Peptides against a protein of PDB entry 4AID. Designs and how they scored, part 169

Target 1, 242 residues: chain A of PDB entry 4AID
Amino acid sequence: FDIKRKTIEWGGKTLVLETGRIARQADGAVLATMGETVVLATAVFAKSQKPGQDFFPLTVNYQEKTFAAGKIPGGFFKREGRPSEKETLVSRLIDRPIRPLFVKGFKNEVQVVVTVLQHDLENDPDILGMVAASAALCLSGAPFMGPIGAARVGWVDGAYVLNPTLDEMKESKMDLVVAGTADAVMMVESEIQELSEEIVLGGVNFAHQQMQAVIDAIIDLAEHAAKEPFAFEPEDTDAIKA

## One batch from the design tools (peptide; made by RFdiffusion4, then SolubleMPNN)

Design b2_p25_3_s2 (from b2_p25_3, 19 letters changed)
Fold by OpenDDE base, seed 4:
Structure b2_p25_3_s2 (fold): chain B 242 residues (1-242), chain A 25 residues (1-25)
Amino acid sequence: as target 1 above (242 residues)
Amino acid sequence: RLAAERAELAAENARRIAEKVRELA
């Protein structure tokens, strides 16, 4: 197998992005690791549009599987059919920043699946899942104008903390999740406790700066492992509405 | 140049998002 790997230091932790070992039947597949938290992102897209398809059929599924749940508190018997509240929320966190980055007029079915394989109880799989999904899409050959980066920002002892641990988050006055491209912030989600707007805005800027290393790592991985771009020409009617 | 322009665009986008977050809060 031609295994490609990118490793960076990110927020005092080692981030590893790997492709080519598993899920090779997907258009893109990335195994991402931070600490002992491990996620698999897969991207699959249809090579044709369905007749009469009028909207972009993107589906994002984030899943915390029961074998990872041996460490995840509250992993009670998920009947294999309904996502948890967390899985639903994280699926939306991944969907929101990636959806607008597909080429306009592309209406082929796209499925992104993020599976938590391991959880260390320190590093939340959500940010790692966002990064892995971005990387998997960039490797897939889909007409995706990524990558996105993602970061969580905390505010602990009067300072910004990149991707705080679950324990550091208990002391944090901010839970700020940011996703963006190299050039733009695409999504912000925040829970804040009595912080000034200046601190929150500074947190968004801090997140966007810190995610550049991840974006660069995804680009480097894609340069070495991406599939050829899928030949897609938008219909002339969709180009006029851009 | 590119880093400064990216930082300005990021700061403008951050402000626009913070305004939207305040309108939703």
Scores: peptide ipSAE 0.015, ipTM 0.512, DockQ to the pose 0.164
Fold by OpenDDE base, seed 2:
Structure b2_p25_3_s2 (fold): chain B 242 residues (1-242), chain A 25 residues (1-25)
Amino acid sequence: as target 1 above (242 residues)
Amino acid sequence: RLAAERAELAAENARRIAEKVRELA
């Protein structure tokens, strides 16, 4: 097994990104760990476009497995086959920032699956799932203009907190999820309690700064483990407007 | 070319996000 691993300290926690041990049949596969929360992201893409395909067929599926559900709040009612409200929400949180970063004109089917394997009840698997999905796409050879970083920002005791624990979030006046590239913010989702616009904007900037270490870690992993880029030339869509 | 389109899209999304954050505050 050619196992590649990147480990960084991130917000006072160890983040591990690993590839080559599991799901090797995928185009990209990353096992990501933060604390005792563990996710597997897989990226698969079709090597040809379907005839008559008019839109980009990206599917993102975040799922929490039943064997992890013994530690996941609300896991008792996961009927095999329907996403929970949480799984639907997190699937959208992953989809939103990655969708616009595919090369224009690429209409091959892409499937991103994020599977929660373990939950520690401190580290939410959503942020870890966003990071793992970004890494899996960067390793896949798909025409994805990543990486994306992600961060959750809390406001606890008058300070920004990177990726607060579920217990720290009970005292937080802010739940701010940010995703972005090295150069730009791509997505914000926020719930705020009586905070100034200045604090919220400062939280976005804090998140974008703190996610750079994750972006750099994904790049370093990709330099050692990425597949060759899929040969895709976008049709010159500018020639149809002339 | 791809880097420039990515930078433009990233800048547009950053502006749109900053507007959305201002609307939520």
Scores: peptide ipSAE 0.016, ipTM 0.485, DockQ to the pose 0.611
Fold by OpenDDE base, seed 3:
Structure b2_p25_3_s2 (fold): chain B 242 residues (1-242), chain A 25 residues (1-25)
Amino acid sequence: as target 1 above (242 residues)
Amino acid sequence: RLAAERAELAAENARRIAEKVRELA
């Protein structure tokens, strides 16, 4: 197997991005690991547009499998077939920053699936899932103008903390999730307890600065492992509005 | 529609936040 791996130190943790071992039938596939939390992201896109397709058909599915859920607190009895509230929220969290980065006029079906394979009970798989989805899209050859990075920022003991553990988050006055490109913040989600706007803005800046190492790691992986870009010519539909 | 409009509003808010952060830096 042609296995390519990028490893970085990120927030005092080892982030590993790996491709070429699993899901080789996907357009892009990345195993991402942080601590002992492991996710598989797969990206698949249709090579043609459906007749009459009027919108961009992107689907993002985040899934915590039952074999991973044996390590997830409260994971007793996910009924097979309905996403949990968490899975629905994280699927949206991944969708939001990636959706606007597809080339305008691309209306081929795109499916991103993020599967939690292991959870360490310290590192939340949501941030790792965002990173893995970004990497899988960059490897896929889809007309995706990523990568995105992502970071969670906490506020613990009067300081910013990059990707706080689930235990550190209990003491955090901020749960700030940021996603962006190298140049721009694309998404912010925040739950804040009595913090100034200045601290929150500083947290967004801190997140955007700290995610650059992840963006660079995805680029380095893509330079070595990306498929050839899909030849997409946007239909000049603006010519029919004359 | 609402998710795209919320995403645009969030991206606009994020741009406004990033602009304010640049003004504070």
Scores: peptide ipSAE 0.015, ipTM 0.529, DockQ to the pose 0.098
Fold by OpenDDE base, seed 5:
Structure b2_p25_3_s2 (fold): chain B 242 residues (1-242), chain A 25 residues (1-25)
Amino acid sequence: as target 1 above (242 residues)
Amino acid sequence: RLAAERAELAAENARRIAEKVRELA
């Protein structure tokens, strides 16, 4: 077992990214921990394109397992079944910033699965799941031009708060989720209570700045644990238009 | 060392951004 681990302090909390212990059958697998919230991200990609595949078949599945439900707000033992509204929304939050970062012309099936293993009632598994999914893709050898970072920004007592707790979020006038690369913001999702556009734009910039530590941590993990890049040559689509 | 210094810098930048936003509000 070659276990690689990266640990950083992030927003006053310890973020741990670990690979090599579990889900080794995946192309990439990352166990991410922040506080006592724990997620497993796995990335799997097909080594060939299906005949006649015309679109990029990326599937992202965020799931809160029933064994974690005793620590998840709302406490419902969900039987294996239809994703909840939360699971559907978080799956989209992970998909949106990841999808555009695949090499153009790559149409092999890609599956990203994020499983919440534990919830501490302080650290939301959505942000942690975004980070873990990014890390798992960077480890996989898939033609993914990540990493992405992610951050939640709150506005509490006239200040930005990085990854507010569920209790801090009750007092927050902003729920701002940002995902991006080192160079660009890829996704913004926001719920805002009577805040100026300037505060919101400042929150996006704050999030993008704060996620750089996570991006650097994923890069450092990938340098030590990534698989060899999958040999993918994009079809020269420009040669077909000439 | 670098991670702690970056975390301190990130926290300081967070405070500066928050202060600047408070001055604009």
Scores: peptide ipSAE 0.015, ipTM 0.460, DockQ to the pose 0.036

Design b2_p25_3_s3 (from b2_p25_3, 16 letters changed)
Fold by OpenDDE base, seed 2:
Structure b2_p25_3_s3 (fold): chain B 242 residues (1-242), chain A 25 residues (1-25)
Amino acid sequence: as target 1 above (242 residues)
Amino acid sequence: RLAKYQAELAAKQAEEIAEKVKALA
């Protein structure tokens, strides 16, 4: 097993990104850990386009498996086969920032699967899942113009908090999820209690600044473990408008 | 229904914030 690992300190917590141990049949696979929360992201893409494919067929599936449910709140109601409301929401949070970053004209099927393997009840697996999905895509060789970083920002005791714990979030006046590239904010999602627009904008800037360490960690992992880029030439769609 | 509307409103507010942040960068 050629196992590559990147470890960084991020918001006072150890983030670990690992590849090469599990899901080696995927195009990209990353085991991500923060605290005792553990997620597996896998990226798979088709090497050809289906005949008559007119849209980009990206699917993102976030899943919290029942074997992790010994530590996941609400795990008792997961009937096999239907995503929970949480799983549906987090799947969208991952989809939104990554979808625009695929090369225009790429219409091969892409599947991203994020599986929660362990939950510590402190570190939410959603942010970790976004980071892991980004890393798995960067390792895959798919024509993905990532990485993205992601961060949650709280407002606790008059200060920004990076990736607040579930207990700190009870006292937080803000739940701000941001995803972006090194250069751009791609997605914001926010729940805010009686805060000024200035504090919220400052939170987006704080998130974007703090996610750079994660972006750099994904780049460093990709330099050592990425597959060769898939040879994709976008059809010159401007030549059909003549 | 309310949660979906709140999510759509939050998403719209967030897009407006992201556009403002992009305009400040």
Scores: peptide ipSAE 0.010, ipTM 0.420, DockQ to the pose 0.051
Fold by OpenDDE base, seed 3:
Structure b2_p25_3_s3 (fold): chain B 242 residues (1-242), chain A 25 residues (1-25)
Amino acid sequence: as target 1 above (242 residues)
Amino acid sequence: RLAKYQAELAAKQAEEIAEKVKALA
């Protein structure tokens, strides 16, 4: 087994990104750990476009499996087969920042699956799932212009908190999720309680600054473990507008 | 070329996001 691992300290927590142990049949696969929360992200892409494919067929599926349910807050036996509201929301949260980063004209099917394997009841799997999905895509050889980083920012006791725990979030006046590249913010989702614009904008900047360490960690992992880039030449779509 | 266009698109998206964050506060 050629196992590659990157470990960083991030917001006072150890983030581990690992590849090569499991899901080796995927184009990219990353086991990501923060605290005792563990997610598996897999990326698979088709090596050809389907005849008549007119849109980019990206599917993102975030799943909290029943084997992790003993560690998932609100763990009612999720009926097999329908995503929960949380799973639907987090799937969209992962989709939004990654979708625009695929090379224009790439219309091969791409499937990203993020599976929560363990939850520690402190570290939410959503941010970890975003990071893991980004890393899995960067390892896959797909024409993905990532990585993205992601961060949650809280506002607790008049300060920004990077990736607050579920308990710290109860005291937070802000739930700000940011995703971006090294150079740009790609997505913001925010729930705020009576905070100034200046604090919220400062939170976006703080998130973007703090996610650079994650972006660098994904790049370092990819340099050691990425597959060869898929040979994709976008069809010259400018020839149809002339 | 693609990287420049993505950087320009990403910069515009960052500006639009900053404007949206301004409008939500």
Scores: peptide ipSAE 0.010, ipTM 0.459, DockQ to the pose 0.647
Fold by OpenDDE base, seed 1:
Structure b2_p25_3_s3 (fold): chain B 242 residues (1-242), chain A 25 residues (1-25)
Amino acid sequence: as target 1 above (242 residues)
Amino acid sequence: RLAKYQAELAAKQAEEIAEKVKALA
């Protein structure tokens, strides 16, 4: 089977985006690796809209499964059935920036699943999961106006740090997660300890600049591996308002 | 070995999800 891979250096770490090996039954599937942290993102979408569907039915599920429990902090204690607080939070971090980028009027069911396969205890799977989900959607043929990039920014020793390790984050005065397109910031989430608004805004700009390499890597992967775009014509709802 | 099994399990979960999404269409 045809395996496509993109590799970049990003924040002093190797980022690998791979498709075609696993989850080929999904519309899009990406195996993403940074350090020894590994995630699988899958995107699937319905080819028709349900009768009477009034809203866009997007679901995002981030999962740290028990099969990775030997490589995920606290994974041995995860009983089946309820998302952890972390899994719920990261699912929202992925959902927030991607939801606005679907073509207006698209109301087919979309499901994004991010599964953590390995955790190195240095690279958090959340940022990697956001990147992998973006890539999986771009490969799927869904009417998604991505890619998005994502970055975490720390403030350590009076400087911005791209994707700080979990140990560097203990010394960081900022946990800033940013997601965006090439042109715009779509989402900011932040935990801040006594920093000026100027430093925080500078962190958002730094994140947006640093995520461009990831956006370009997703585009390059999509040029080689994307499915044909799903033929979707939005109902001309503007013709009913005229 | 473990990573391969994890990837196969994740692939199967993605299949079950894809089938559910297709059956809902």
Scores: peptide ipSAE 0.005, ipTM 0.350, DockQ to the pose 0.016
Fold by OpenDDE base, seed 4:
Structure b2_p25_3_s3 (fold): chain B 242 residues (1-242), chain A 25 residues (1-25)
Amino acid sequence: as target 1 above (242 residues)
Amino acid sequence: RLAKYQAELAAKQAEEIAEKVKALA
């Protein structure tokens, strides 16, 4: 098997991005690991547009599987077929920054599936899922203008903390999730307890700076493992409405 | 080596940003 792996140090933790071991039937597939938290992202896209397709049909599905549920907080009561509140929220967190990065006029069906395989109870799989989804799309050959990076920022003991543990987050006055490209912030989601706007803005800047190492790691992985870009020419009619 | 340098760089960037924010607040 041609297995490609990128390993970086990220916020005092080892991030591993791996492709080529599993889910080879997908257009892109990435196994991402931080601590003992493990996620699989898969990207699949249709090679043709459906007749009469008028919108971009992107579906993002984040899921925490029952085999990981022995380590997943609150995993015990998932009715088969309905996402939890967490799964719904994280699916949106992944969707929001990636959706605008597809080439205009691309209306082929795209499915991104992020599956939590293992949870260590320290490293939240949401940020790892965002990173893995970005990497899987970059490997797929889909007309995706990524990568995105993502980071969580906490405020603990009067300092920024990159990707705080679930225990450190209990002491944090900030839960700030940022996603972006190398050049731009694409998404901010924040829960804040009595912090100044300056601290929050500093947190966004910190997140965007710290995610560059992840973006670079995805690029390096893609240079060695990406599929050939899908030949897509936008129809002239969609270029005139922008 | 690279991992340790990245961690040290990230920590320094965090400290510098936190100091700048504390100086503005």
Scores: peptide ipSAE 0.005, ipTM 0.339, DockQ to the pose 0.035

Design b2_p25_3_s4 (from b2_p25_3, 15 letters changed)
Fold by OpenDDE base, seed 1:
Structure b2_p25_3_s4 (fold): chain B 242 residues (1-242), chain A 25 residues (1-25)
Amino acid sequence: as target 1 above (242 residues)
Amino acid sequence: KLAEYLEELKKENAEKIAEKIKELA
């Protein structure tokens, strides 16, 4: 197997991005690890547009397998056949920053699947899932103008904390999730307890600075393992209607 | 146990992805 791996230290934790071991039939596939939390992200895209396709058909599915979920607080409510509230929310968190980064006029079906394989009860798989999805898309050859990075920022004892543990988050006055490119913030989602706008904006800037190491790690992995870019020429008629 | 289960999950997920790729190709 041609296994490529990138390892970085990020927020005092080891982040590992690996490709080439599993899901090799996907256009892109990344096994991402932070602590003992492990996710598999896969990206698949259609090589042609469906007749009459008028919108970009991106589907993102984040899922926590029941064996990993048996350790997750609240994981007991898996009614067979419906995503949990968390799975639905995280699927949207991944979708929001990646959707705008596809080349305009690209209307081929794209499916991103993020599967939580292991959870350490310290590192939330949502941020790791966002990073892994970004990496899988960059490896796929899809016309995706990423990578994105992602970070969670807490506010504990009057300081910003990068990717707080689930226990540190109980003491945090902020749950701030940020995703962005090297140049821009693409998404902010926040739960805030009585903090000033200045502290929140400072948290967004902190997140954007801290995610650069992840963006660089995805680029380095893609330089060594990406597929050839899919030959896509947008029809001139779709570029004029935006 | 956990390692074996992770390999089974990887395989199951790989099979589902392969089916979906065939639908998209």
Scores: peptide ipSAE 0.000, ipTM 0.304, DockQ to the pose 0.015
Fold by OpenDDE base, seed 5:
Structure b2_p25_3_s4 (fold): chain B 242 residues (1-242), chain A 25 residues (1-25)
Amino acid sequence: as target 1 above (242 residues)
Amino acid sequence: KLAEYLEELKKENAEKIAEKIKELA
C-alpha cells in the first residue's frame, strides 16, 4: 500500500492524517487520529450532474458507532437507522464551512461520510471529523476550494485552551468552534458563560491562528496524495440569456 | 476485541462507500 501520512503537534496533542490504507475506492479518504480518538472521513462525488438538478446536492453524514465495549458519552443503544442529536448537529457543523467552498455551478452529487472508529473519552471526534472531511475533499479531485481548518477553543483559568479535553470542557466558560480557510473565518458556533465580547473575539482569532498548522498539514498531504482535479467547467449561464 | 471491532467497522464502512460510488457512477 502506498500510505501517505502527515503528523503534526497540535495543541499539545499529536494529529495524524493518513491516506491510502482504507476506503481506497472513495474519491478521497482520510484516517485522522488525535490522541486515541480515530475518525475515517470519505468523500465521493458523481462524475455527472443529474438531469434537472437545480441545487448543489451535498450530503454530510457524521456517525458515532457505539462500541459494544465502550460507553461513548451519550451513546446509549443507538437503534439502527436514526442519527442521534449529536450526530445530526456534528453533520451540520461539518457541512456549514465546506458547502460554500465548492465551485459555483457544480451540481454533481457529493457525499461526505465521517465515521468515528475510536473514542478515547478525552478528545471529542467532532473537530477531528471536520479536519478529516476537509482533508478527504482536498484529496478527492472534487472542485473544492479548501482546505478548511477547524478548532475548539475553551476558556479555563483565565486562558484560551486549544481543543480542550472533555474533562477540561467541564471547567470551561466557553465552547467556541471555529472553522475557516487560510484567509477567512467561515463559521463560528459558540456557547458562552458570562464572558466579554473581547474574550470571545480573541478566541475566534486564537482559533484561526491555531488552525493554520492543520491547513498546512492538509496541503502537504494533498501535494503528495491528491487525485487529479476533476475536469469541471461551469456552464456559462450567461450564454443562455442571449 | 477493540482491534477486531475496528477492522469490522472499517470493512462495513468500505462496503457502504463502494455501494454509494456505484450509485453515483
Scores: peptide ipSAE 0.000, ipTM 0.320, DockQ to the pose 0.015
Fold by OpenDDE base, seed 2:
Structure b2_p25_3_s4 (fold): chain B 242 residues (1-242), chain A 25 residues (1-25)
Amino acid sequence: as target 1 above (242 residues)
Amino acid sequence: KLAEYLEELKKENAEKIAEKIKELA
């Protein structure tokens, strides 16, 4: 098996991005690990557009498997069939920053699936899922103008903390999730307790700086393992609506 | 090929991003 792996130190934790072991039938597949939290991201895209397709059919599904959920606090035994509130939220957190990065006019079906395989009760799989989804898309050959990075920022004892543990988050005055590319912020989601706008803006900047190492790691992995880019030329028809 | 494509992707991203930063400022 041609297994490619990138390992970096990130916020005092080891981040591992691996491809070539699992889900090799997907267009892109990444096994991502931080601490003992493990996610599998897969990206699959159609090689043609459906007749009459008028919108971009991107589907993002974040899911926590029951064997991982048995360790997740508040993980109600998922009755088979409906996403939990957390799964719905995290699916949106992954969707929001990636959706605008597809080439305009691309209307082939794209499916991103992020599956939590293991949870260590310290490292939340949401950020890891965002990173893994970005990496899987970059490996796929889809016309995706990534990578994105992502980071969670806490405010603990008067300092920014990158990807705080679930225990550190209990003491944090900020839950700030940021996603972006090398050059910008694409998404901010924040829960803040009595902090100044200056601290929050500083947190966004901190997140964007800290995610560069992840972006570079995805690029390095893609240089060694990405498929050939899918030949897609945007039809000039969308240039007329500007 | 792939490295050139990733560099082109970075440039196109940089432009979209510079536009989005201008919309948020």
Scores: peptide ipSAE 0.012, ipTM 0.327, DockQ to the pose 0.100
Fold by OpenDDE base, seed 3:
Structure b2_p25_3_s4 (fold): chain B 242 residues (1-242), chain A 25 residues (1-25)
Amino acid sequence: as target 1 above (242 residues)
Amino acid sequence: KLAEYLEELKKENAEKIAEKIKELA
């Protein structure tokens, strides 16, 4: 197998992005590891639009599989066949920043699936899932104007903390999730305890700065492992308003 | 089709990775 791997140190943790071993039949597939948390992201897209497709049919599905659920807090209560509240939330966190980055007029079916394969009880798979989904899309050849990076920022002992552990997050006055491109912040989600707007804005800037290393790592991986770009010419939909 | 293929991919790959992680641990 032609396995491509990118490894970076990120927030005092080793981030590994790997492709070519697994899910090679997907358009893009990335195995991402941070600490001992492991996710598989797959991207698959249709090579044609369905007749009468009016909207962009992007589906994002984040799943914590039952074999990983034995190590996931609360994983023992997962009923087969329905997403948990967490799985629904994280699926939206991944969807929100990637959806706007598809070429306007692209209405082919796209499915992004993130599967948690291992959880270390320290590193939350949500951020890792966002990064892996971005990387899988960049490898796929889909008309996706990524990559996105993502970061969680905590506020612990009067300082910003990049991707705090689940234990550090118990002491954090901020849970700030940021996603963006190299040039722009695309999404902010935040839970904040009595912090100034200045600290929060500083946290967004900190997140965006810290995610550049991840964006660069995805680009480097894509340069070595991306499929040929799918030839897509958007229909001039502006000509129908004349 | 695409959804079914993705579910098969998830299952097959999750099993292979879980085995490999157990071998590396």
Scores: peptide ipSAE 0.000, ipTM 0.294, DockQ to the pose 0.018

